# Peptides against a protein of PDB entry 3ZOQ: the designs that were tried, part 103

Target 1, 223 residues: chain A of PDB entry 3ZOQ
Amino acid sequence: QLLQDSWWNQLKEEFEKPYYQELREMLKREYAEQTIYPDSRDIFNALHYTSYDDVKVVILGQDPYHGPGQAQGLSFSVKPGVKQPPSLKNIFLELQQDIGCSIPNHGSLVSWAKQGVLLLNTVLTVRRGQANSHKGKGWERLTDRIIDVLSERERPVIFILWGRHAQMKKERIDTSKHFIIESTHPSPFSARNGFFGSRPFSRANAYLEKMGEAPIDWCIKDL

## One batch from the design tools (peptide; made by RFdiffusion4, then SolubleMPNN)

Design b2_p19_6_s1 (from b2_p19_6, 12 letters changed)
Fold by OpenDDE base, seed 1:
Structure b2_p19_6_s1 (fold): chain B 223 residues (1-223), chain A 19 residues (1-19)
Amino acid sequence: as target 1 above (223 residues)
Amino acid sequence: MEEEERLEALAAELDGNPE
């Protein structure tokens, strides 16, 4: 199995569909002929770290970082030892202002994932140095299904949607059950237009507490 | 909306470039 049981049960039909088979064949060629990120073993890390049933929060990204050593299969996250990208730096700045967390000395968000924060990119692979190079190749159909099955889940989910790309997925979310936190993107180009001061972390935890669930410990320890 | 998407695309390029 590609995925743990909880996700496999939700997504197994997708993997049998022609679009995914075509995507898979494309990816085999891409990984053979190009430098593709993340490592093929890390493509589904978001689903590996956070089971279907354990999802509390979803943070949507567009596609993986396209620089060497950056992407680790989690939206906005970078491998330890990698310089924090500008957007991630701003995420940590907001985290600090929102709930008082210190800025970590690394950019790995694995600790969030392990607590039920699904760090999902809508596109799960990218060519080196070519942002969005795998857009429209089939990933979006799979990740849309991920959003759909979460939306259909009885237990509520909190969706954090930074920027327009993520917010376009709002139509797929049953807002009668699930909560949405929206703001501008954390990028330096847009953070000052609404991301800063949006307090997504405390707001997410407020919803979790209202639901009787344990809040997320958003603070990240140094490595 | 289009401008915001453009900025997000630019952000992706910036984020993926090492300093």
Scores: peptide ipSAE 0.514, ipTM 0.918, DockQ to the pose 0.807
Fold by OpenDDE base, seed 4:
Structure b2_p19_6_s1 (fold): chain B 223 residues (1-223), chain A 19 residues (1-19)
Amino acid sequence: as target 1 above (223 residues)
Amino acid sequence: MEEEERLEALAAELDGNPE
């Protein structure tokens, strides 16, 4: 699908750069020769659901889930009917403890995206069963630019940075304008070391309210 | 057919052109 005009205006120069052309050619080969996730139509879903101007919150992930039917082009999110991955389960546990939301019977975060939560992975594709297989192939340069243009935006953004990988992007964010919420990653290996009890959802809404913006309805309805 | 459609969709997605 085509990018929204607001994102195109911010990113059009990137698509003409050699690195992106090389990435594009690589991806054409990968999708032809391998099983790649997400579906080709879903690669830019984060940008499709959330326009540049509508971004209120950014949640950074690393790369897509690499199992069948999981990835839907949104960080941490899985398609309905897919078993919730451990990190996502922990996200919902924190959501419940933070603001009292019930745990949904699915793992789709599309409702967040539609409200202005940019669910961005730093790498937007992956080979089946091979985590980080498309790391260092050009996606990081594009997604860095996405962070940069958001950082340059006059209207403040809230960046939720779970774990070291996401937190490394803090250097690209103008913290004089934008708000940062940091904790350990929701992974079972790290969640007990700071993610649980970090209350990112209520904190994000508190910042939105201070800015005079509508809060996010983080509660997800069952399907 | 499905693979060709996927590759066409990929090309369209990767073009990044505005709607």
Scores: peptide ipSAE 0.303, ipTM 0.815, DockQ to the pose 0.022
Fold by OpenDDE base, seed 2:
Order: sequence, then structure tokens, then C-alpha cells
Structure b2_p19_6_s1 (fold): chain B 223 residues (1-223), chain A 19 residues (1-19)
Amino acid sequence: as target 1 above (223 residues)
Amino acid sequence: MEEEERLEALAAELDGNPE
């Protein structure tokens, strides 16, 4: 699937840059020689589901899940039928405590993406079983640009930054226009240190309502 | 054949071309 026009207009110059061409060539080799996630058609799913203009909320992840059938091209999201990873389980626990949503019987966050939640990883591919295997290969430069063009947008965006990695992107966000919701990461190793009780979902909706925008329906229907 | 299709899909995805 091709990028939507709104994203193309913002990112087209990046695709012609040497770093991206090098990344592209690297990925061609990786996908040919290794098992890489997500599926090649799903790499830009975050941009496919949520146009530049439709972004209301951004949730940053690091890199895709590296197990079979997990990665969906959306941060924290897993394909239906896949067991919910620990971080995602904690996200749903917080969602339940925050706004009373039931825990869904699947881990797909596509319903959020379709409502304007950009579920962006900073690195968009990973080698099977090797977390961070594509770190420092060029994705971060592109995804930094994604953050930059959103920061430059006049219409406010809400950035949800879980953990230190995501929070490093704060310097790229114009906080005079945009809102930031920060906490520790939903990982079992950090969730009890601030993620639980952070109420990112209700806080995000409060900002949306303040801006006169429709809130996100964070509750996910069972499949 | 499936691998070739996947590589073609990769190329298309990575091109980032507009719809």
C-alpha cells in the first residue's frame, strides 16, 4: 500500500535522501536473507491507518515485536489471534482502571489507529528473535522527521511518551502547541513505577475535548 | 514465488509513493 497524500507531502523529501536509500537497500537484503517483521506490506501501517491530518494522538514505541505473527506495523499492537504481550496487557489493565474499558480478547489496536491514534515505532522493522536488530540503520531519522512534521502542524497533537526512549523525543515537540503525556513504560519492569495510575487515555481525551475534537473511543470490541 | 511477491511488496512499501 502506498502512503496517503498527506504523509507523502510531508515525507517525500526523506525518501530521496541517501540515508533512506541505504536503509532501503539494507532492508531488501534483510527481507531476502532473514525473517523480518512486520510483513513487508505492514511496515508503514501506522501511516496507512492514520493520515497526517487525522492524527490526534501519537503513541511511540521502540521497535516491532520480533516473534512470529506478532508485529502489525503498529506500536504495541498485535494481530488478532496472537497472545497479548506483557506490555500490551498492562496497557489494557491501565485502560480498564482509567476509563472502565473491558480487556479485549485480542491485541489489535487498529481501532485506535482508525480514530487518529498514530501508533508509531521509532524503528519500523526487526529481525526475528533479535530485538533492536535494525536500530541505528536509518529508521530513527525518518521517524524523527514524522515527529518533526507533526510538531510543526498547527492543529495540536497529543504525544503519549512511555519510558525514556520515547521521552527523548520531547525536544522535537513544540510544547507551546502540543500536549505531552509522560509516564514510565508499560513493561512489567517499569509499569508499577508510574505507568499504572497515569491515566493516559482519559487525559488524552480531556485534551481533545478542550480542543473541541471528538474524544477517542479507547474501548476495543472483541472479535 | 511467494518470496518474490514479498520482495515486490517490500519495494512498493519502501517507495512510500502517494496513493
Scores: peptide ipSAE 0.292, ipTM 0.809, DockQ to the pose 0.022
Fold by OpenDDE base, seed 3:
Structure b2_p19_6_s1 (fold): chain B 223 residues (1-223), chain A 19 residues (1-19)
Amino acid sequence: as target 1 above (223 residues)
Amino acid sequence: MEEEERLEALAAELDGNPE
């Protein structure tokens, strides 16, 4: 799928850079020789669902789920019919405690994306069963640029940064314009150390309201 | 055939061309 014009205008120069050309060639080999996730059509789904201009909130992930049928090009999100991963379950638990949403019978966060929640992984592809297999191959430079151009945007953005990996991106964000919500990661290994009770959803909406923008409807309906 | 289609889709996705 082609990028929306608003993203193309922001990122077009990156696609011509040597690092991205090398990444592209690497990915061609990987997808030909290995099982890579997400589906080739879904790599930029975060950008497909949420235009540059429509971004209200950013939620950063690391890399896609590496199991069959899981990844759909959105951080933390899984395709309908896929068992909710532990981190996602904890996200929904916090959502319930924060603003009273019911836990959905699926793990798709597409409804958030459609409302302006950019669900961006820093690395956008992964080999089946091999977490971080495409780390350091060029995606991070592109996704850093995505963060940069959002930081440069005049209209404020809310960045939700769960865990150290995401929080390392804070240095790229102009906090004079943009809002940061930080906590520990929703992973079972860290959620009880600060993620639970962090109330990122209500806090994000509070910022949106202060900005005079419509809040996100974080509640996800069953399919 | 399916692989070729996937590779074409990959190329299209990675090109990042505007709509």
Scores: peptide ipSAE 0.300, ipTM 0.812, DockQ to the pose 0.022

Design b2_p19_6_s2 (from b2_p19_6, 12 letters changed)
Fold by OpenDDE base, seed 3:
Structure b2_p19_6_s2 (fold): chain B 223 residues (1-223), chain A 19 residues (1-19)
Amino acid sequence: as target 1 above (223 residues)
Amino acid sequence: DAEEERKRAEAARLDGDPN
């Protein structure tokens, strides 16, 4: 499935590079031999839902959920009908405390993506039951480039960086143009150390308003 | 072998354009 033109223009050179070709060959073997998530058609859902030009906010994740039916190609998001993972539950708790949104009866963040929230994992595939199994195979180079081209964009972007892994990408972001919201990770192991009370949603909208852009409607409707 | 067929289909998608 072809990327949107705006992303293709930014990333087409990457897809021709040997590292990506090797990654694709690896993925072909993996998907043929193992159970890999997300579905191959959903790998680039973050880019499908949010064009390069439409990106307002970036939320970085590490790699996809590795359980059946969970990953839908969007960081932290799960398909409808799937139990909300602990980190996602905490995201919704902070959302509620931050701006008063109700906790949705599902875990799909597609509504955010459609509004310009790029829900990008740094690694875009994973083996079933094996977290980080596709780490260091080439995805990081591509997703670094995604961050780079966004950083190079004239129109400002808001980067929400939860936890150390995401925060390591800060060096790639031109902070003279773009805004960064940092806190600990929403994981139960770290959320109480700074994520809760960080109010990333209202802060993001405050930046958007300063830029003269429409804020994100972070509240998610029940399905 | 529905799972094997699924896997083959998933892999086949990767022979085309970047998803």
Scores: peptide ipSAE 0.270, ipTM 0.845, DockQ to the pose 0.024; fails the geometry check
Fold by OpenDDE base, seed 2:
Structure b2_p19_6_s2 (fold): chain B 223 residues (1-223), chain A 19 residues (1-19)
Amino acid sequence: as target 1 above (223 residues)
Amino acid sequence: DAEEERKRAEAARLDGDPN
């Protein structure tokens, strides 16, 4: 499925560039020869659920979950029926402590995406069982452009940058217009070093309120 | 088998969907 008009207008030039064509050819080989996640139809789900104009918040991830049935094209999100990964569990723990939401019985963040939370990984595909296997293949250039065009947008965006990898993108964000929420990563290896207690959800909503925008309903219903 | 069929289907989708 093609990108929405708002994203197409921002990104159409990228898709004609050699780097992206090479990426596409690589992906064709990878999907044909390897087990690649997410499903090819789901690669751009973040852009499908959240139009360029509707973006309120950006949450950056690195690359998709590499286990069966997990990745659904949204950073940190897993398909219903899939066990919540450790980082996602910690996200929900922080959500509960921050704003009192119950922990959902699934790991799908689609409800956030539909409200304007762009759940973007910097790399959009991965080989089964091989984290970062598609790093440096061209995705980063496209996703950098996504960040750039959002940074250039007049209407402010809130960028939630968990961990060093996401925080490296801060240099691309016009902080005179946009808001940055930074902490350590929700991973069990780093969550206790700053992620817990960072209250990114209430802080994001506080910025939205300052802008006169509706806050995100971060609470996720059970399925 | 089902896995090879899945791979073929996924690869074919990339040919039909440029973005």
Scores: peptide ipSAE 0.267, ipTM 0.847, DockQ to the pose 0.025
Fold by OpenDDE base, seed 4:
Structure b2_p19_6_s2 (fold): chain B 223 residues (1-223), chain A 19 residues (1-19)
Amino acid sequence: as target 1 above (223 residues)
Amino acid sequence: DAEEERKRAEAARLDGDPN
């Protein structure tokens, strides 16, 4: 799908570069021959739901969920009706503890995206059952550019960086202008080592309020 | 089957839609 004008203006040069053309050709083959997630129409959902100018918060993920019906083009988010993955369950536990939100009966984070939370994976596609199968194929160069153009934006952004992979992107962020919230990853393997109690949601809203912006309504209603 | 049809549809979409 065509990107919104605000993102197109920032990324149009990338789409003309050889690396992206090669990525597109790879994706055409992959989607034809393999079971690839998310659906191709959902690859850029993060950019579709949140325009360049409307970004208030960025939450970085690695690559999409690789199980059937899970990925919807938003980091950590799953389609309604899908069992919440362990990391997402922990995100909602922290949300409840941080600001008192109830745990929703679904895992869709679309309501966050619509409020200006860019739910960006660094790699935007994956083969079924094969985590990181599309790593190093060109997505990282595009998503690095997404981070770069946000870092260059005059209006400040809040970057929530869970775990080492996301934190490696900190070098691309102008921390004199933008705000960083860091903790361990919400994964069951790491959540107890710093994610729980990190209160990223209240901290993000505190920054937004300090900037004179409307806070995010992080609470997710049941469907 | 349904999955093969999905794959064809997804590939066709990518061919027609650059982003």
Scores: peptide ipSAE 0.238, ipTM 0.850, DockQ to the pose 0.025
Fold by OpenDDE base, seed 1:
Structure b2_p19_6_s2 (fold): chain B 223 residues (1-223), chain A 19 residues (1-19)
Amino acid sequence: as target 1 above (223 residues)
Amino acid sequence: DAEEERKRAEAARLDGDPN
């Protein structure tokens, strides 16, 4: 369950801090007494799939999906076999319009994560049916540190910030070194106000090309 | 109860390391 070396080296000090210990104790109680998502083994999937050094792109989410079987430990991603949530459907619609990818028959974004897309929620757990139930419990401090250490990295990162919540993290990002792609959120309530047509995928790849890095293959194959 | 057992298992995984 340990983080791989690159993230551990960046975050080990956080795990020793009181705030995280308190968070951990809270989580133990929560998982024991409540239905919490994602599965405890999946909490740090974003860091498991994408090492610190391999991060090319960051996509920030708020907190995990709170329905049964949905949350995968990756922002916006759902386990195979799970109906695509509305925001994710819109992400795939934009993906199709942006770079011509077909709409996949599942909602797993693991293929992005494996290519260096850090799919990070700012809060990494949630109670069933209770959005933001674990807000303000310590996750934000850890995930802020994740953003900070990425911002401090010499090799540039591309941050895709959909919606106001994610965009609030812009102040933590050294924009003289890193690239920011901003738009409204893919939610049905906001997608038509700027998300659609924002072309974040091609724009991200354009930055990667400029840096001499391999672009992301954003297209997701059917399972 | 399967759900209670699941919950206990989930909680137990949080023991020992930060993940």
Scores: peptide ipSAE 0.270, ipTM 0.839, DockQ to the pose 0.025

Design b2_p19_6_s3 (from b2_p19_6, 10 letters changed)
Fold by OpenDDE base, seed 5:
Structure b2_p19_6_s3 (fold): chain B 223 residues (1-223), chain A 19 residues (1-19)
Amino acid sequence: as target 1 above (223 residues)
Amino acid sequence: MEEEERLEREAERLDGDPD
């Protein structure tokens, strides 16, 4: 896959490193021998939709959905026509309560990505039916670097960190320049413990406005 | 912390369930 020049300039050194070459070779085998999600062409969709310079907000996920047709290379997002996963449903419930958006009839977050919301998973591939099956294979090193280069950027970024896994990345974020919005995970198992009522969308927009940037239109139109 | 991580892992399984 070819990345945008802005991301290539930031990540080119990573792609030359042995760990990434090993990851790439592993992925070639995995995609050949097993059903892997997302489609290989969609692995870097988060970077394709949102250039390095255009990132306004980062939403971190763990790894892609492992069900058929779900993952589209964007954290929490599902392809149109796919049933909204429970966590995504809760995201939309919070969106509705936070800023009054209607719940969309699909789960695609591409409209956010196109506005500068980097929907990044820490692991970018998964085996069908096997959550976290590609954990510890090299993706985390690359995605840590993505966080690092954003943290090093002069123009501020807003990091939305839902749950403990995402929050473990706080140490990589320069909070003197960047803003962090934290809550429990949107999962049905944790959403009532702090995610609901956390109002991440309005809070993110408040920071953007304070920085003199255009807010995100978080409302998603029906298809 | 461990409990929260456990719940997040359970969430991933649930979210990926095609049913």
Scores: peptide ipSAE 0.312, ipTM 0.877, DockQ to the pose 0.848
Fold by OpenDDE base, seed 4:
Structure b2_p19_6_s3 (fold): chain B 223 residues (1-223), chain A 19 residues (1-19)
Amino acid sequence: as target 1 above (223 residues)
Amino acid sequence: MEEEERLEREAERLDGDPD
């Protein structure tokens, strides 16, 4: 897929590497033979909505939602009209408790992405009903590079790392330049062990303000 | 640590289930 110039300049060398070509060939077969999410045109939505230069905050997910109509190519986000997944519901509960936002009547996080919140999954595709089915197929190498080039950027980034999988990427982040907000995952299985009360949204905005940048309007309007 | 990762995998399954 075609990327914005800012991302293309950072990632163009990856797309020429054998691993990515093999990934693309695999994906062609997968999309032809199985139901794969998100839609192929939406795979790079995180990069489409948020340019390399405009990234203020990164929120890492693992892989896309594997249910029908859910995945938008943005971590944790679901298409309008789709039932909010349990983890997303907890994200909105924390948002409400943290900064007083109302819980939206949809689960689309596009408004965050448009403000510079990179909603990046480490794996960008999944088979229907088969979580992590595309793990270890090449996406992680590309998304690691995305993290790397952001870490190398002079302008600071805020990384929000929910859960162990996301936190494993901390070693790739230059903490002398960038800020990290860590907690347990928003999942119902872990949210009460640290996610609730972690106040990632206000903390992120506090860092942005200290850097002289405009805060994120985290509140999501109803559709 | 291993349990945390397991719970996150369970979360992914739950999150992807529309029902």
Scores: peptide ipSAE 0.325, ipTM 0.881, DockQ to the pose 0.842
Fold by OpenDDE base, seed 3:
Structure b2_p19_6_s3 (fold): chain B 223 residues (1-223), chain A 19 residues (1-19)
Amino acid sequence: as target 1 above (223 residues)
Amino acid sequence: MEEEERLEREAERLDGDPD
C-alpha cells in the first residue's frame, strides 16, 4: 500500500513504530480470519484521493461502515449502488438546504476527496457487523498523527467536526492557523439538535474564498 | 457529552445496517 509521496513524507516515521507494526500484524490476522471492511486495498483511500498538500477540508468519521459493500475507505462515503446510510442521507439533506445541491442517486463522496476534502475515519477498519471492533488497536495513533501534521502545516485547513467524537480532536488543531466548523452529528439521533441548519458546506467555501482558494464543488453528480 | 457519544455509536450501528 503505497501512499502518495506527500503523505509518505509526513507519516513514514509512524509506519516504522512498533504500534503500527503490531496493528499491521493484527490486521493480517483479522483479514485472514474474519470479514473486515473496507477491502484491504481501500484502507488508505482517503489519503490516496487527497494528498497532504492538497487537503483543503477535513471531515472526520469514527470508523468504517460495517455492512457488506458499504465502506470504501472514505468517511461517510459508500460505494456506488449501495443504499445511502441514514447519516449520509442527512448530510445530503443539509447539502441541499445549504447550497441547493440535488440529492445524488449514490452515496460516493469521491468527488469531494478529489477536490481536497480529506474524508478521514479515526479508525480505518472494522469487522463485519461489529461497529468499533477495531477501536484501540492503533489506528487512532496514526490518525491523530495525520491531524497533527495537518495542524502543523502552514497552509490553513478547514476541519468539519460533526459530533463529539470528532470534536475531541479539537485540542490537536492549531486554531491560530486553521478553521473549525462544529455541529452535532448528522445521525438521525442528533441531526435535529444542530446539524441541520449548520450550513457546513457554504461556511467551508466562505473560508476557502477568504483564503484565496478555490471553493469545493460539493454538488455530486448522478452516476 | 456521554449521551451524544452514545448516540453517535448507535448511529454507526444503524448506518452499517443494510436493513
Scores: peptide ipSAE 0.322, ipTM 0.879, DockQ to the pose 0.799
Fold by OpenDDE base, seed 1:
Structure b2_p19_6_s3 (fold): chain B 223 residues (1-223), chain A 19 residues (1-19)
Amino acid sequence: as target 1 above (223 residues)
Amino acid sequence: MEEEERLEREAERLDGDPD
């Protein structure tokens, strides 16, 4: 729960609200009685790796992977040594076609996070084998606030919104300041309907350069 | 729209399936 100073300043009021206290108590029970992902110490990894001030790009996911050892508190990312999920494989395929990156031998996106890519899920915990099991329990209110405070930031942010769930958040984003990249979800079921060929990585970097910021090195090295 | 959301939910199940 301990956050970097920049995020704490933006979110400290949320943690004092009843909804978050109720969420916390729920999570205590869940972690005690169920198998919950990610590890409790990894819940806020997206905020740990990317400070409020360092956010350049936001990539929204829905909730963590629900399989053993997968989730590491970053949207779409899996721990090293974990098989790349189908959606992540498609992300890397688009990355290769977009800017020529090689497919990495792992699925960790930590290198993106360290460069200012906020890999945020809307819901930050999940029961094993039960996708969206923690939907509507309070996380969405906190993560909406994260989007809000980024939208209110003077320095522009690029929001990459894959699929309808993520795109529902665009109403919270001040498009007079911030840029949105939208496409279908990278899942095997939807990727061919717009995700492939959307070139989100080169487009994001083009905007960063236009804003006078350093581009993201999207290419991921093997481990 | 609803179909796309359904497909995204199916994707989550698939992505998290260890098999």
Scores: peptide ipSAE 0.309, ipTM 0.875, DockQ to the pose 0.812

